# Peptides against a protein of PDB entry 6DSZ: the designs that were tried, part 340

Target 1, 361 residues: chain A of PDB entry 6DSZ
Amino acid sequence: NYVVTAQKPTAVNGCVTGHFTSAEDLNLLIAKNTRLEIYVVTAEGLRPVKEVGMYGKIAVMELFRPKGESKDLLFILTAKYNACILEYKQSGESIDIITRAHGNVQDRIGRPSETGIIGIIDPECRMIGLRLYDGLFKVIPLDRDNKELKAFNIRLEELHVIDVKFLYGCQAPTICFVYQDPQGRHVKTYEVSLREKEFNKGPWKQENVEAEASMVIAVPEPFGGAIIIGQESITYHNGDKYLAIAPPIIKQSTIVCHNRVDPNGSRYLLGDMEGRLFMLLLEKEEQMDGTVTLKDLRVELLGETSIAECLTYLDNGVVFVGSRLGDSQLVKLNVDSNEQGSYVVAMETFTNLGPIVDMCV

## One batch from the design tools (peptide; made by RFdiffusion4, then SolubleMPNN)

Design b2_p29_5_s4 (from b2_p29_5, 13 letters changed)
Fold by OpenDDE base, seed 2:
Structure b2_p29_5_s4 (fold): chain B 361 residues (1-361), chain A 29 residues (1-29)
Amino acid sequence: as target 1 above (361 residues)
Amino acid sequence: TKEAIEAAFSAKVDEEKYLKELEEALKKK
């Protein structure tokens, strides 16, 4: 009887921060295959609160706060297309993770997209969007009274979507996406009509972006719009303003993850395939009319970390580096560089034992 | 602080190098 001590998964495949346990607590939620780990961020570090076993590999994990909720809810989608909305409840010492809503969003017909599952939430919490299959955009309307997550599909003319986000500051839910066609990669926007279950023309498009454009970042107001990250370039577009930079330093390795530092979208962390950590800075220009416009984009190399699968800025310059390939880390961003020119100091390292190969002996 | 980090990074930008990179990025359009 080999008691295979079921080693807990250590490889991180997703992380998010928000206020899940309470309105006041800052949480870090970590997805490790089928396991969800919930931490409270404290001055002393990460305090573990709960571990939750999920019925499948976590493919999407997003926090959102519907209007009139005191704390964030958690949307999870598994690789087997099981969707749920989770709520944290504490009653004294008893901690419960409550399923507020659930559903299976698998389609009987569809080609799973090669770029995998993408899940996004409208900033105003009107809907969840899912890119699961080529040529389809699945919408889950968010309604407080719905215990069953119902979804519908909208046909996308663009068959090869690379990345998609909901934009901020839109009267109707509006997606921005990078797609590929025979002519190259492009950016397009669509408004999503819940009533008509169709796409309407979005506010803008940008044809012929960089051939390796891979990520969309939705920028909060007052800037609005989106950042498009490629192999060689970073571009901003909001319909009225276009700005592009091509810092040579980003060509060395592909940027694979990002995380917003400031609520207003002035700064973003970027991680590449070599474990380099960057800060993307949005410089503001105040116009004479009081409007705030983007003046410039800057990228600064902060230092080196484990290869990030996901990044989460916590607080006070502390960043969680979730790694699939290496050890996850808590790192501190310093104002002053060390002797090596790095602004990054490792605070804590979480050993990654790699994939548990279930050797059925 | 977040502001101090932002200020520190803003001070490091070689403006000439940055402007040149921007011009090169704009010319590729």
Scores: peptide ipSAE 0.020, ipTM 0.410, DockQ to the pose 0.045
Fold by OpenDDE base, seed 4:
Structure b2_p29_5_s4 (fold): chain B 361 residues (1-361), chain A 29 residues (1-29)
Amino acid sequence: as target 1 above (361 residues)
Amino acid sequence: TKEAIEAAFSAKVDEEKYLKELEEALKKK
């Protein structure tokens, strides 16, 4: 009986930062296939708190804080469509991960999307949205007071959604998505009506965006709107303002991940397929009425890291680079460049032993 | 409540109407 001690997965397929263990603790949560690792971010580095085995490959991992919660809850969706909401609970030295809710969100009919599972949470925690199948958007209401709220599907006319996010600062939950049709790629918005269980017309759309537009970033207030990342261009749209840049440096390799640095959405980390790390900067213009508008977009090359599957800004210029293909890293962002012009210094490297191919026996 | 959210996760959408509309949409391709 060779107990093949299945080596723990080391390839990172997701990461998120928030306040999961307490309101005060800064946490890094790392998804490694079926494994969830929970760390506390300290001045000395990452302190491991708990490891949790999940009943399936983690496909979605998002922190959110409903009204009345003192700390973040964790939404997880597996590749087998098992959903759960997890809470961290500590009582003295005892640490428990409590399942606040669980269920299976699989539909009997639907073509699984070729772009995989997308899970998003409304910034105001009104709902979870899931793009699981082509032509369907699943809504999971998060309202605690309404016991009658059930998950439902809304039909998407746009069958080939590339990416989708909830927008910030919307009276109703509003999605922004990139989709492809025979004419090219486009951006559209929809309001989600919980009452009518339908889409309403969103505040804006942009037809004929870059052919390789692949990512949507929802921008917090005061800017609002969304950033669309392509192969050659980065665009911003909020319904009133449109800005586009095409910095030659991003054309060299496809941007594949992003993470917000500032709570106000002024800066984002971008990672490409070559392991280059960029800072996207949103330059502000303050209007006489006190409104803040986007003046310009700028991209700065920070340096090189492992090829990021996910990026998470922690604190004090420290970034976790979650890598699927290479070693994950903790890196420090410096204000001053080194002799090579890099602002990135590797602090710690986490060896990736390769993807555990779940051999379906 | 936990029960409400669990019910939300487990609630089979009234499959018939949406499935019919989806099948019709998929057949038009």
Scores: peptide ipSAE 0.265, ipTM 0.723, DockQ to the pose 0.011
Fold by OpenDDE base, seed 5:
Structure b2_p29_5_s4 (fold): chain B 361 residues (1-361), chain A 29 residues (1-29)
Amino acid sequence: as target 1 above (361 residues)
Amino acid sequence: TKEAIEAAFSAKVDEEKYLKELEEALKKK
């Protein structure tokens, strides 16, 4: 009996930070193929709490806090379209991961999108949105009061969605997405009507964005709107304000991941395909009426890390760099650069033994 | 409620007609 000790996966394919174990605990959740690792972030580093086996490769992993919940819930979608909402429950020394909901969201008909599975949650926790197939947007209502709310699809006229997010501060759930058509890439917004189960016209659109625009970042209030990241440019739009920068430094390598640092959306980490770590800064202008507007965008090179598949800011300038291709890292961001001009110091490195090829025998 | 969310996840919308129309639209582009 060769007990093939299935080596645990070490390649990271997703990470998220939030308050999953309690309202007070800061957690790092790491997806490694079919495994979910849960850590508590402490002054001494990462404390492992629980490892959970999933019935499939994790494709989406998002924390969200519905109204009335004291801590975050975890939405997971697998590559085989198994969805679940998980809750952490501790009773003394007993730790349980409770499934609040589960289901399979696969449609019988549909072309799987070439850009893969996208799962997003409305910041106000009104719905989950899923782009699984070209020309479809699946809505999972999160309203507890309406037992009749079932998942439904809305037709997307835009067949080639590159990325999509829910916007902040919208009266109705509003998506912002980059899509491609024969004329190029564009940004569009739609309001999602739960009542009518349709899209309404969103607050703004931007036609003919950069040809390689690949990511949408929803910006929290007070700024609102979205950041669009391309190969050569970073743009901001909120319906009223448009701003674009084209820093030469980002042109050298494609930005592949991002993470918000400040709750107010003033700073974002950006990681590129060469393992360069950037800070995107939103410079504010305070108006006499107390309104905050975006004055400028700035990008600063912080340093180099492992090639990030995902980034998450923890606390106190500590960042987790989740890597699929290399070793994952905990890094410290410093205010002052070292002699080489780097603001990044590696604190801990997690050896990546490579992708566990699940040889399905 | 848990049941409502589970029902939402499990609800196969009888979208066969819609999905056929979509499939036809995807074939034309």
Scores: peptide ipSAE 0.027, ipTM 0.582, DockQ to the pose 0.011
Fold by OpenDDE base, seed 3:
Structure b2_p29_5_s4 (fold): chain B 361 residues (1-361), chain A 29 residues (1-29)
Amino acid sequence: as target 1 above (361 residues)
Amino acid sequence: TKEAIEAAFSAKVDEEKYLKELEEALKKK
C-alpha cells in the first residue's frame, strides 16, 4: 500500500499581509486552493504558525479590523459560496482558528460572473460586498453580534462589472467599479444604503475609460478616490481631480495584480503577465491650505519575478510574490540596482509542483 | 542564502527612509 502522501497544494491563489495572530505580529497569509497557511514575519524569515483546511477553494481572502478589535479578522469566501469570518486565538501554546461568523451566500438564481468572484470590505468595516452574479451586488452587513452572515442583494444595472472596490473616506459605504457596456468600459460609483438596501448615486463617474481597464485600486485618505489600471494607461480619479498616465513600459504586458506598499497609499506594487514588478508612485503636492493633492503618477520598473497571482509587501523592502503558474518567491527590493539594472533580488523560492487538486477525502 | 534572508528581515530599517531612498534610486535611471 503506497500511501501516496497527498502532495499539499503549492500554487498560490491569494495572499494578504496584516496583524492576524496579534496586534504586534506581522502575518503573511497564503491561500493555496483549500488551504490557508499562516506565517509570522520574523527577523529570521517566515515562521509557519498554522495551516487551516477550508471547506472549498478559497476565492476571497481579506483581512479587516472592525472598530474595537485589537487585531485583524479574516474574511474568507470559498468558490462554493461559503463565507466565514475567522479569528486567531492563542491560549498559551494552544492555537485555535475560531469561526466568529459563517454563512452560505449562494443564490438559487443568478448567472455566475465570467470574471469570477469578487469580495471587498468597506474600509470602515460597515459591510462586505460581493460580486458573485451578473447584475447583483451582494451585501453582508458587519455586525459584532451576528454569528450568521446574512446577505441581501442589490440590483446592479451594470451587468458586466470588471472590478469593484470600496472607496475610503466616504460617509456612506461607496463602491467604485469598472464595467463594460456596448459603448466601452466605464467607471462608476454608488453609495450603498444598508437601511434601504439600495444604491444611491455615488460622488463621481468616468465614462469611456480605456477599453482594457481591468483593475480598481481604492486610494486611502488624504487623496481618496481610485486608481484605474488598464493595458495602456493608469488613471486616478477622486471626483475633483483626474490624472492619467500612459507609460510605454506597461503596454508590453498586462498588469494582473497590485498591492499597496504603505498605509497612506503613496506606493503600490504592480505585477504583469511577464513577471515584471513595478512600483506605482503617487507624487504629492501640498497646497497652501495644507491639503495634500496628487501631483503626478509615476511607474518604475523594479525588476522581474515569478508571474504574480498576488503580491504583498511585508516589511524592510521584502515582498512576497504569490504565483499560481510559477514558483512563489520572497524578494528583496534593493536601493542599488544589480548589473542588469534590477532592484529585485530573490531571497527564497517556493517550488510550485502544479495544481494539486487536494482531494480532501 | 539564509544569511541574506536574515539580514533582510533583521534590519529594522526606517521603512519610509528606505522606500524614499529606493524612489530616489529609481529616479536616477
Scores: peptide ipSAE 0.430, ipTM 0.893, DockQ to the pose 0.887; fails the geometry check

Design b2_p29_6_s1 (from b2_p29_6, 10 letters changed)
Fold by OpenDDE base, seed 2:
Structure b2_p29_6_s1 (fold): chain B 361 residues (1-361), chain A 29 residues (1-29)
Amino acid sequence: as target 1 above (361 residues)
Amino acid sequence: SLPNPFAPLPVSEQEYLDKLVEALKKEAE
């Protein structure tokens, strides 16, 4: 009887940073298939706090802080459509992950989207949005007393949504999404009415974006709006301002992940399919009336890492590179380049042993 | 041994990142 010691999953399929264990702790949360790893970022490095087994592959993992919570809550959706909201509790040495709410959000009828599961949270924590099926947007209202996650669907006219985010600074929850139709790819916005359970017309749209537009980044205030990332171009739109760049360097490989560095949305990390790490820069212009507008966009190459499935900026210029295809890394952003012109140094490497072949022997 | 990645920066995080951005901008010119 070879006890095949069930090797722990090593491939990373998601990561998030926030204040999950306490209001003061900075955490790194890593999704490895069915496993959640929780770390505290410390002056000495990543301190492991807890590992949690989930009842399925983690498909969505997002931190959010509802009004009047002292620390972040964790939303998880599994590939089997099990949703939960988790809270970290510690009492002395006893560490518990409490399920605040749970539910199954699977529909009996619907075509699962070929681009996979998308889960997003409204920045004001009014709702969770889910794109699970073509032509449907699922809404989970966020209520403090709701132990059972109830969802409803809103029909989308746009059947082929590529990516979707909630916008910042909107009076009503507002989504921005890239979709494809026979005419190409487009960006549209909708307001989400919880009361009427319908979409209202959003603040803006942009028809005929780049054919390979693949990602939406919601930009916080003062800029607001969204960044649309394509194969050849990066565009910004907020309803009033449009700006596009086409830096030749991004044409070499597809950008596949992003993470916000600054709370104000002035800087983002971008990772491509070759493991190149970029910084996207939003240059501000202060108007005479005190309004802040976007002046320019820049993309700068930082260096090379493992191929990122997910990126998260931690602290002190340290980035976690979550990799599915290669080793995950802690990398340091340096202010001075090395002899190769790289501003990135790998500080720690986490060996990826590849897919756990469940050899049912 | 690589230094601790989370060793205190000599300046604020924002100043550190600003210095990085300034370096990147100069290399692109």
Scores: peptide ipSAE 0.578, ipTM 0.921, DockQ to the pose 0.896
Fold by OpenDDE base, seed 1:
Structure b2_p29_6_s1 (fold): chain B 361 residues (1-361), chain A 29 residues (1-29)
Amino acid sequence: as target 1 above (361 residues)
Amino acid sequence: SLPNPFAPLPVSEQEYLDKLVEALKKEAE
């Protein structure tokens, strides 16, 4: 009996930082296929807390804090459309991951989108949005007492959504998305009506963005709006202000992931397909009325890492680089460059043994 | 020639949309 000890998957397909174990703990959560690894970030490094097996490949993993929760909850969606909301509970030495809510959100009628599953959470925790199928946006209302995740669909007229996010600072839940039509790629916004189960006209749109616009970043207040990342350009729009840059350095490789560094959205990490790590900086302008507007966008090359599938800023200039294709890393961002002009120093490397194909023989 | 933005959706896309609209109606009942 060869017990093929199924090696644990090492390829990272998602990571998120937040306060999952407590209000005070900074956590790193790592998705490795069907596994969720939970760490506490300490001055000494990553302390493992728990590993959780999921009933399927993790497709979406997002932390969120509903109003009146002391710590974050975890939303997970699997590639088989099983959704759950998880809570960490510690009672002395006993550590439990509690399922607060669950459901299956699969539709019988729907073409799976080419850009895969997108799951997003409203910053005010009013709803979860899911782009699973072309021409549909699924909404899961967030209710504290709801043990069963009920969802409804809203028709999207735009069949080919590339990326979607909820915007910040909106009276109603508002999505911003890049979509493709026969004329090119465009950005549009919709307000989501929970009552009417429909889209209302959003605050703004931008037609004819870059043909390879692939990512939307929702920008927190005070800036608000969104950043659209393409192959050649980075664009900001908030309805009132439009600003675009085309730094030549980003043309060399496609940006594939991002992570917000500052809570106010002043800085973002960007990772490309060559393992280059960038900082995107939003320069502020303070108006005489005390409003803050975007003055400029700047991109700086920080250095090289493993090819990031996901990035997350932890604390004190430490970044986790989650890699699917290479070794995941903890890296330190330095203020001063090394002799090679890099601001990035590898602190720890996590060996990736590649995709373990569970050969069900 | 830029494809006419008012070109009818390919039959496959129209059929897909019709199925989605029908499904959405059934979910609302």
Scores: peptide ipSAE 0.350, ipTM 0.750, DockQ to the pose 0.008
Fold by OpenDDE base, seed 4:
Structure b2_p29_6_s1 (fold): chain B 361 residues (1-361), chain A 29 residues (1-29)
Amino acid sequence: as target 1 above (361 residues)
Amino acid sequence: SLPNPFAPLPVSEQEYLDKLVEALKKEAE
């Protein structure tokens, strides 16, 4: 019996940046199927700290910092619906990944959504939201002392949710989602009542968005609201302000991933199916009352990379391009374009050996 | 060998990104 030592997975299916190892360390966390890789971003490059084997394919990986935690915690959901909250703990040379909480969030009844598993965390860390099944939104309340992740379902009238995020700056946890019905695609918001375990009417909705609207970006304060990304258009809405752009350059290939560059949500990276990397720019206007409003949206081409499954801005103009189909990359954003007009330079490339197809023979 | 991508910037990160955005805006005009 040759135990073919299964090659370690190389295809990236998720990445996140934050302060997981300490409050001061900047970390890159990479999900490669069942493997979590943890790096520290240093002046010398990515330093590997730990690899963690997970009990299933990582479907959701999000960093969050509950009030009064010194560093970020990691939420992981597997494709088998095992949820956990992980903490990094170092004691001298001993490195432990501690499970703060865990649970299985699988339902006995439900159609798994065709758009896969979506997991989101409220920016104020009040709850985790999960879209696992059509017509259901699962809520995991976040409680510091709870070692058991308990979840409940809220029924969604909207059966075909495309994407969902929690909004920023909301008194109650508020979701914004794109959904499809027989009339097209629409955007809606709901407040989530933890007490009543129901949805309340959200602050706004937008009916009849672009037919191919596929992604929601929650925008931090001071702008608030959400960006909706389609095939032909990018729209912003916060309840009071609506703005839409239709830059011809995005029509060439579908935008498939995004990442926020600035904490205030002024800049985002966008990646498309051709490996083009864009900067989405939110231009601010300061009002006489000191309020900040969105003046304009712009999309600018930075250059080309591997086809991103996920993007994360690190530090010093460096972006990690997590690729499932190609090689993952560390790329540098330059202030000056090269001879080809590109503002992107690949600094490091991580060979993707492809999916280990478990050939069931 | 490519330089270390995380070598210190000559300016703050914010200023560096602002310069990039200014460059991008000028090419679009």
Scores: peptide ipSAE 0.601, ipTM 0.924, DockQ to the pose 0.899
Fold by OpenDDE base, seed 3:
Structure b2_p29_6_s1 (fold): chain B 361 residues (1-361), chain A 29 residues (1-29)
Amino acid sequence: as target 1 above (361 residues)
Amino acid sequence: SLPNPFAPLPVSEQEYLDKLVEALKKEAE
């Protein structure tokens, strides 16, 4: 009897950093197909806390902290449209992952979007937004006492959404998205009315962005607005200010992932399809009235890593590089370059044995 | 040649939109 030890999935398809186990603990959460791995980030490295089996492939994994929660909650959406909100509870040595809320958000009628499932959370934790199907935006209101994730759909006139995020600093929940139509790619904003279950006109739009604009980054206050990443350009827009850069270095390979380094949105990690790691810097200008405006955008090549599916800044210049195609890595960002001009040093490498279908689910 | 930006949606896309509108009506009932 060959006990085929079912190899655990090693390919990373998502990662997030936050305070899930406690308010004080820094956690790295890694999605590997149907498995969620929870680590505590320590000075000595990653300490494993728990592995959780999910009822399907993890498609969305986001940490969020509702008002009055001491620690982050975890939103998970599976590729089978099972949604849940998870809470970590520890009582002595007993560790439990509690489902605070759950629901199935599958529609009977909907074309799955070519860019896959997108799940986003309003920065003020008013709602979860889901782009599951072309022409629909699903909203899950975030009510404290609701154990059942009730969702409703809003018609999205833009059928071909490329990426979508909630903006920061908006009185109403506001989405910013890149979409494609026969005229090209565009950026638009909508306010989401929970009461009316409809979209209202957002604060701004940008028609005719770069043809390969693929990602939206919502920028926190004081800057606000969004960054749009293309193949050749990076643009910033907040309704009042527009700024674009076209650094030649990003033309060599498509940027495929990003992660915010600073809570104020002054720096972002960018990863491309060649495993190049960049820092995007937002240079501030302080006005005489005390307002902070974006002065410039700068991109710096940090070095090379495994091809990132996801990036997450941990702490102290340590970055987790989640790879689907290669080995995942912990890397250190240094202030000074090495002899090869790289600011990146691999600290730890996690061997990827390839896409293992977890046959146990 | 770029497709005519004013070309009507393919019949398949219009049928999809019609189904979505019908589904949204049923979700609101």
Scores: peptide ipSAE 0.356, ipTM 0.756, DockQ to the pose 0.008

